Peptides against a protein of PDB entry 4N78. Designs and how they scored, part 62

Target 1, 186 residues: chain A of PDB entry 4N78
Amino acid sequence: HFQVICRLLGYQGIAVVMEELLKVVKSLLQGTILQYVKTLMEVMPKICRLPRHEYGSPGILEFFHHQLKDIVEYAELKTVCFQNLREVGNAILFCLLIEQSLSLEEVCDLLHAAPFQNILPRVHVKEGERLDAKMKRLESKYAPLHLVPLIERLGTPQQIAIAREGDLLTKERLCCGLSMFEVILT
Target 2, 155 residues: chain B of PDB entry 4N78
Amino acid sequence: MAELQMLLEEEIPGGRRALFDSYTNLERVADYCENNYIQSADKQRALEETKAYTTQSLASVAYLINTLANNVLQMLDIQASQLRRMESSINHISQTVDIHKEKVARREIGILTTNKNTSRTHKIIAPANLERPVRYIRKPIDYTILDDIGHGVKW

## One batch from the design tools (peptide; made by RFdiffusion4, then SolubleMPNN)

Design b1_p12_6_s3 (from b1_p12_6, 6 letters changed)
Fold by OpenDDE base, seed 3:
Structure b1_p12_6_s3 (fold): chain B 186 residues (1-186), chain C 155 residues (1-155), chain A 12 residues (1-12)
Amino acid sequence: as target 1 above (186 residues)
Amino acid sequence: as target 2 above (155 residues)
Amino acid sequence: MRLPMFEEGMKL
């Protein structure tokens, strides 16, 4: 589903969706969540000491439950605040999954374009074979597929310009060095 | 453009008219040959004359058809060339627009990006001083408060 | 790898 969304929206559509999601997240964080957090801070015990380990896990749990009784009993926290936090979480996950899906699409595009851009994989060399000879053979095999040089030889000036721009657009992808998710987390 | 216009407006219509006129003339020639054969005392001579007229008429029609066909082919070639040029122009414009749109889109999404960096892990610092244990007061905990929390099997 | 087309939008 996320791959389809990435394909349908493209870079521009993804940008728009991400911007709107960020606005929604900001609104939730600065609005309702902040208000609840402030309220929670007011009811939070000023001093909460660690119970002795001798009380065991049940006793420690009871201790913290008692200390946080006012928070746990705050019904609006459970219903409204946690729902808003879930929405924020879903938005973050959405952004992550979109970026991952986009990266996969970009990698696929790069891999598919590689033979046409003189980007050759390193060939495995068996014992007794020279890497250089294999690479030269591979280069010679794929040389006719090099798109930009081919168009430069056979194409019009306009076609050459378009081919060069297309080559650049194909090479430059977000996955090569940029992250959206890191921006969303800040 | 002038050549195409000449073909469309003058040469091809003219050739079609000539061919149509030739049809009318062929009918007249046929009538003449038939009448000549019937009225002639020398049937052999009349037949030879008919053969001559037939050959001449066929040659003339063949010439007219060939000329018209060549003009039509020439017209089609010119039109095909014009269409190819138009298609090329449209394709170039379309590609230029697409490249431009892509560049704009990349700038827009770029606003939402940063350089990939190693995630800074938040270090949890343990408290240096273990606080003295405060006497624990056991109060019964109602665990039903947690019944709505988690993926537990609702029995 | 430097990505100039994307970096032009980066205000960071």
Scores: peptide ipSAE 0.310, ipTM 0.805, DockQ to the pose 0.578
Fold by OpenDDE base, seed 2:
Structure b1_p12_6_s3 (fold): chain B 186 residues (1-186), chain C 155 residues (1-155), chain A 12 residues (1-12)
Amino acid sequence: as target 1 above (186 residues)
Amino acid sequence: as target 2 above (155 residues)
Amino acid sequence: MRLPMFEEGMKL
């Protein structure tokens, strides 16, 4: 599902969705969640001493239940605050999964474009084969597929310009050095 | 442009009219040949004249058809060339717009990105000496050490 | 790898 979303939205659509999610998360954190946290801090017992072990596990539980009665009975905590936290969590997870899916798509694009851009994978050399000879054979095999040099030789000036721009767009991907999720966590 | 216009407005319509006129003329020639053959005392001469007119008529029709066909083909070639030029122009504009949109989109998403902190994962240089896996000897956890920590029930 | 197309949008 996330892969399909990434393909449908593209960079622009993903940017818009991420920006809106960040706004929502910010609103939830600075608004409702902050208010609940402040309220919880106010109702939190200022002095909570460990009860004596002599009360046993049931007595200790009752003690803490009594000390936290105001918090436990705060119905809005379960209904509103936890729901908002779920929404924040879902938004964060959504952003993570979108970035991961986008990265996978970008890697696939880079891999598919590589033969056309003179980007050769490291070939596994079997024992006894010269790496240089294999690489040279591979270079020679893919040389006719180099798109930009081919268009520079056969194309119009306009086609050459478009090919160069397209090549640059193909090479530059977010997965090469940028992260959106790190921004979301900040 | 001038050539295409001339073909569409003058040459092809003119050729079609000429072909139609030729049909009418062929009918007249046929009638003449038939009457001439019936009325002539010299049937051999009349037949030779008919052959001559038939050959001339077929040659003229063939010429008209060939001329018209060539003009139509030329017209189609010019139109095809114009369409190809238009297609090329549209494709160029489309690609330029797509590249521009992509650049804008990349700027927009770029606002939401930061450099990956490649934590230089210190290449954990595996110490050259593979420390022999120290056999994890499970030492039994002596829980009695905790007996003195807290108000536990001393039995 | 430097990504100039994305960096133009990055608030340094």
Scores: peptide ipSAE 0.303, ipTM 0.808, DockQ to the pose 0.680
Fold by OpenDDE base, seed 4:
Structure b1_p12_6_s3 (fold): chain B 186 residues (1-186), chain C 155 residues (1-155), chain A 12 residues (1-12)
Amino acid sequence: as target 1 above (186 residues)
Amino acid sequence: as target 2 above (155 residues)
Amino acid sequence: MRLPMFEEGMKL
């Protein structure tokens, strides 16, 4: 589903969706969630120390349950605050999954374009093969597929310009060095 | 362009008219040959004349058809060439626009990106004092305490 | 790898 969304929206559509999601998240965080957090801070026990380990896990749990009883019983926290947190979480997950899906598509595009752009895969040298000879053989094999040099030789000036721009657009992908998700976490 | 216009407006319509007129003429020739054969005392001569007229008429029609066909083919070739040129121009414009749109889109999404920072994983500093292993007495955990936690049921 | 087409939009 996310792959289809990425293909449908493209960079522009993804940008718009991400911007709107960020606005929604910001609104939720600065609005309702902030208000609930402030309220929770007011009702939070002033002193909550770790109980002694001698009480065991059940005793520790009961201790914290007692200390946080008012918070746990706060009905609006469960219904409204947790819902808003789920929405924020869903938005974050959506952004993550979109970025991952986009990265996969970009990697696929790069891999498919590689033979046409004189980008050779890292060749595993089997025992007994010379790396240089293998690389030279691969270069020779794919040389006829080099699109930009081919068009520069045979094409019109306009075609050459388009080919160069297309080559650049193909090479430059977000997955090569940029992250959207890191911006969302900030 | 002038050649195509001449073909469309003059040569092809003219050829069609000539072919139509030839049909009318063929009918007249046929009538003449029939009457000549009936009225002639020398039937052999009349037949030879009919053969001559028929051959001439067929040759004329064949020539008109061939000329018209060639003009139509030429017209189609010119039109096909024009369409190919138009297609090439449209494709060039389309590609230019698409590249531009892509560049704009990349700038827009770029606003929402940052350089991939290898976040230094904050080393979870383990607390220095290893608490002495107190003999863990396993008391059964009553999980029923958690039954009320997590039901997103809006009552 | 520098991505100039994307970086032009990045608010430094």
Scores: peptide ipSAE 0.311, ipTM 0.804, DockQ to the pose 0.572
Fold by OpenDDE base, seed 5:
Structure b1_p12_6_s3 (fold): chain B 186 residues (1-186), chain C 155 residues (1-155), chain A 12 residues (1-12)
Amino acid sequence: as target 1 above (186 residues)
Amino acid sequence: as target 2 above (155 residues)
Amino acid sequence: MRLPMFEEGMKL
């Protein structure tokens, strides 16, 4: 699903969705969640000492339950605040999954374009074979596929310009050095 | 452009008109030949004259048809060439627009990005005991391990 | 790898 979304939306659509999600998250955090946190801070016991271990686990639990009774009984916390936190979590998760899916698509695009851009993988060399010779052979084999040089040789100036721009657009991908998710976390 | 215009506005319509006029002329020639044959005392001569006129008329019509056909073909070739050029131009514009849109989109999404923090590789504290350099056996990266990763059509 | 097209949008 996320892959399909990435393909459908493209960079622009993803940007719009993520921006809106960030706005929503910001609104939730600075609005409702902040308000609830402030309220919780007000109702938090000012002094909560550790009960003696002699009371046992049940007694300790009862102690904390009593100390936190007002918080536990705060119905809106469970219904509204936790729901908002879930929404925030879902938004973050959504952004993460979108970025991951986008990165996969970008990597696939890069891999598919690589032979046409003179980007050759390092080949495995069997014992006794020279890596340089194999690489040279591979380069020679794929040399006719180099799109930009081919168009530079055979194309019109306009085609050459478009090809160069297209080559650059193909090479530059978010996955190569940028992260959206890190921005979402800050 | 001038050639195409001439073909469309003058040569082809002119050729069509000439062909139509030729039809009426052929009718007149036929009538003449018929009357000439009937009235002539020398039927053989009249027949030969009719044959000559018929041959000439057929040749004329054939010429008119051929000329018209060639003009139409030429017109079509010019139009086809113009369409191809127009298509190429439109494609270039379209590609330019698409590239521009892509650049804009990249700037927009770029706003939402930061540089991947290359985690400072924790200083690999070299273990005190330099274990003998294990000969780096280049294991070929078996990319087949990735064949199961993704919805690629297993052929 | 530097990504100029994306970086232009990055708020430094």
Scores: peptide ipSAE 0.313, ipTM 0.810, DockQ to the pose 0.666

Design b1_p12_6_s4 (from b1_p12_6, 7 letters changed)
Fold by OpenDDE base, seed 4:
Structure b1_p12_6_s4 (fold): chain B 186 residues (1-186), chain C 155 residues (1-155), chain A 12 residues (1-12)
Amino acid sequence: as target 1 above (186 residues)
Amino acid sequence: as target 2 above (155 residues)
Amino acid sequence: MFLPMFYEGMLE
């Protein structure tokens, strides 16, 4: 689904969706969640010391349950605050999955374009073979597919310009060095 | 442009008219040959004359058809060439627009990005053993995989 | 894929 969304929306559509999601998240965080957090901080026990280990895990749990009983029983916390946190979580996950899916699509595009852009994979050298010789053979094999040089030789000035721009756009992808998800986390 | 116009406005219509005129002329020749054959005391001579007129008429029509056909072919070639040029121009414009749109889109999404702190993630050491290309088994897309991801906005 | 579009458009 996320791959399809990425293909359908493209960079522009993804940007719009991400911006709107960020607005929603910001609204949730600065609005309802912040208010509930403030309220919870006020109601939070001022002194919550760790019980002695001799009480064991059940006793410790019961201790905290008792200390936090008022908070746990606060119905709005579950229905509103936790729901908003789920929405924020969903938004974060959505952004992550979109970025991952986009990265996959971009990598695929880069791989498909590679032979046309003189980007050759590192050739595995078997014992006894010279890397340089293999690379030269590979370069020679794909040389006729190099788009920009081909168009520069055969094309019109306008075609050359378009080819160069297209080549650049093909090489430059977000996955090469940019992250959207990191921005979302800040 | 002038050549195409000449073909469309003069040569092809002219050729069509000539064919129509030839039809009328053929009818007259036929009538003449028939009457000549009926009235002639020398039927053999009349027949030879008819053969001659028929041959000439057929040759004339064949010439007209050939000329018209060539003009039509020439017209089509010119039109095809024009269409190809137009297509090329449209494609060029389309590509230019697409590049522009892509640049705009990239700027927009770029605002929402930061440089990846490439922490020195360990060099993906290519596994020494090239795993045999696992035959791509097209697994049906299990749409349920996403059922657990994200709790939809409860409206 | 951006490149194939360019290739198809230029071959035409």
Scores: peptide ipSAE 0.014, ipTM 0.792, DockQ to the pose 0.046
Fold by OpenDDE base, seed 3:
Structure b1_p12_6_s4 (fold): chain B 186 residues (1-186), chain C 155 residues (1-155), chain A 12 residues (1-12)
Amino acid sequence: as target 1 above (186 residues)
Amino acid sequence: as target 2 above (155 residues)
Amino acid sequence: MFLPMFYEGMLE
């Protein structure tokens, strides 16, 4: 689903969605969540001492349950605050999954473009073969597929300009050095 | 432009008229040959003359058709060339617009990005022994492998 | 995918 979303929206659509999600997250964090957190801080026991280990795990649990009874019984915490936290969490996950999906699409594009951009994979060399000779042979074999040089030789000035720009745009991808998710976490 | 105009306005219409005129002329020749054959005392000579006129008429019509056909073909070639040029121009504009849109989109999304702190992750040292690309053999997925895993109802 | 766009332009 996320791959399809990435393909459908493109860079522009993804940007718009991300911006709107950030607005929503900001609104949730600075609004409802902040208010509940403040309220929770006010009702939080000022002194919560660790009970003695002699009470055992059940006794310790009961102790904390009693200390936090007012918080646990606060119905709006579960229905509103936790729901908003889920929404924020979902938004974060959405952003992460979109970035991952986009990166996969970009990598695929780069791989598909590679033969046309004189980007050749390193070939396996058998014992006794020279890597350089094999690479040169490979380069020679795929030389006719090099798009920009081909258009420079056969194309009009306008076509050459478009080819160069297209080549650049094909090479420059977000996955090569940029992260959206890091910005969202910030 | 001038050549196409000449073909459209002069050569092709002229050729069509000539072909039409040839039809009328053929009728006249046919009438002549019929009358000549009827009136001639030497039927053999009249027949040979008819054959000669028929051959000449057919040759003339064939020439007219060929000339007209060539002119039409030439016209079509010129028009096809014009269409290709127009198509090329449209494609160029389309590509320019698409590139522009892409640049704009990239700027927009770029605002939402930061440089990846490439932690000096250890250079993936290519394993010294590059495993030979094992030819991918598609093995059917055995869906029964997971039958024993989980709380599935074993019937 | 910018490549298809170029491929279509070159075939023309």
Scores: peptide ipSAE 0.008, ipTM 0.783, DockQ to the pose 0.046; fails the geometry check
Fold by OpenDDE base, seed 1:
Structure b1_p12_6_s4 (fold): chain B 186 residues (1-186), chain C 155 residues (1-155), chain A 12 residues (1-12)
Amino acid sequence: as target 1 above (186 residues)
Amino acid sequence: as target 2 above (155 residues)
Amino acid sequence: MFLPMFYEGMLE
């Protein structure tokens, strides 16, 4: 699904969605969640000391249950605050999955474009073969597929310009060095 | 452009008119041949003349048709070439627009990105001594190892 | 994929 979303929305659509999600997350964090956290901090026992282990697990649990009774009984915490946290979590996950999916699509694009951009994979060299010689042969074999040089030779000035720009755009992908998810986490 | 215009405005219409005129002329020739055959004392000569006129008339019409057909074909070729050029131009514009849109989109999404902290993957210096794969001996988890760590009940 | 689009346009 996320791959399809990435393909459908493209960079622009993804940007819009991400911006809106960030707004939502910000609103949730600075609004409702912050308010609940403040309230929780106010209701939180100022001194919550660990009871002696001698009380055993049941006694310790009862102690904390008593100390946190007001928090545990705060119904809105469960229904609203946790829901908001879930929404934030979902938003984060969504962003992560979108970025991952986008990266996969970009890598696929790069791989598909590679033969046309003189980007050749390193070939496995058998014992006794020189890597350089094999790579040169490969380069020569695929030289006719190099788009920009081909267009420079055969194309109009306008086509050459477009080809160069297209080549650049094809090479420059977000996955090469940029992260959206890191921005979301900051 | 001038050639196409000439074909459209002069040559093709002219050729069509010539064909219509030839129709009328053929009718006149036919009438003449018929009358000539009827009036002529030498029927054999009149017939040979009729054959000659018929051949000439057919040749003339054939020439007109061929000329017109060639002009139409030429017109179509020019138009086809123009369409191809137009298509090419449209494609170039489309590509330019797409590139522009892509650049805009990339700028927009770029604002939402930061440089990946390439954690300098510490060169995993392969330990000089490849530790012999220690045969994984499943040691039972001794849960008592942690008994002294924390607030656990000392049995 | 930008490059394939360019290639299709040039082969026509």
Scores: peptide ipSAE 0.013, ipTM 0.792, DockQ to the pose 0.038
Fold by OpenDDE base, seed 5:
Structure b1_p12_6_s4 (fold): chain B 186 residues (1-186), chain C 155 residues (1-155), chain A 12 residues (1-12)
Amino acid sequence: as target 1 above (186 residues)
Amino acid sequence: as target 2 above (155 residues)
Amino acid sequence: MFLPMFYEGMLE
C-alpha cells in the first residue's frame, strides 16, 4: 500500500501529506498531550523512591501501582491521552514507512536508469578473468544506450537540454543522501 | 505550405475535373467508334481503329488516375509530416512542463529533508590476531542461570 | 520513472 501511495502521490503529494501530518502531530503534542502531561506531573508523587529489591517483582509492581493509583484510575488518560499518543505514533510510523517505500521506488528507478546513464554494476569475475576487460566489454555493450551522449550527437538543442535535465533528475534522488524521517524526529 | 496549398486548391481539384472531362470524352469516342464501325465498308479496319482508340483512352485515363493518386499521396505525406512536427513540438513542451513540475516537487519535499548522517563507520581494523575460530560446541543453553538474574517470576 | 519517459518521448 505504501508503495502505491508513493507512486500515486509523487514527491509533491508526499510533501503535502508530510506537512499536514507534522501539523497534526505538533497540534497533538503542544495541545492535548502537553495538557495531560502537565496534569500528570501535578498528580505525580513528589517522592517516588525505588523500593527495595527484596520485595521482588510483584511487590515492586504493587508499590508503584499504589503510588500511581490516582494516575491509573484517571479514565481520560486511557481514552484520550493514550489515543493521542497512538495517533502520534501512527503518524511517525506512517512517515517512516513512506520514506522506506519511497526509497525503494527510487532505488528501483535508479537501477532501471543505470544502463542508460553509464552506471554499470560490478561484474563478478571468475578466476583467471580480468575485471578491467570484463568492464570494458560491458561498457562497450551498453555504450549505445547512453542517452545523453546519444541525444547530444543526434538531437536538437532543445532535446539535449531536456535530456541533460532529465538525466540529472534521474540521478539525484532523495535516497542518495536525504532523510525525511530524521526531520520528523527533530 | 505553398506546396500543400497548391495540391489542395489546384492540382487535386484539377485532376478530378480532368477525370470528369475524360469521362465525357470517352463517351464521344465510344459513339464515334460505334458509328464508324456501322458505316465502314471495311469492318476490319474499323475494328483496328477502335482498338487503337480504346488503348489510347485507357492509357489516358490510367495516366490521369495515376497523376491524381500521386498528388493525393503527396498531400497526405506533407500532412503527415506536419502532424509529426506538431506532435514533436507538443512533446517537447510537455516534457519541459514535466521537468519543471518535478523540480518544484523536489524543492517542496526537499524542505522536509535533512542530510543523512552517514556515520563514517570507522574502518573496522581487523584485529591483528585472528582468534582461531573456536569450534562452536553447541552447549545446551541452561536457562536456569538467568533465574537469579532480574525480576523474573519464578513459576 | 523519469528517464524512461524521456527516452520514449525523445526517440520519436
Scores: peptide ipSAE 0.015, ipTM 0.791, DockQ to the pose 0.043

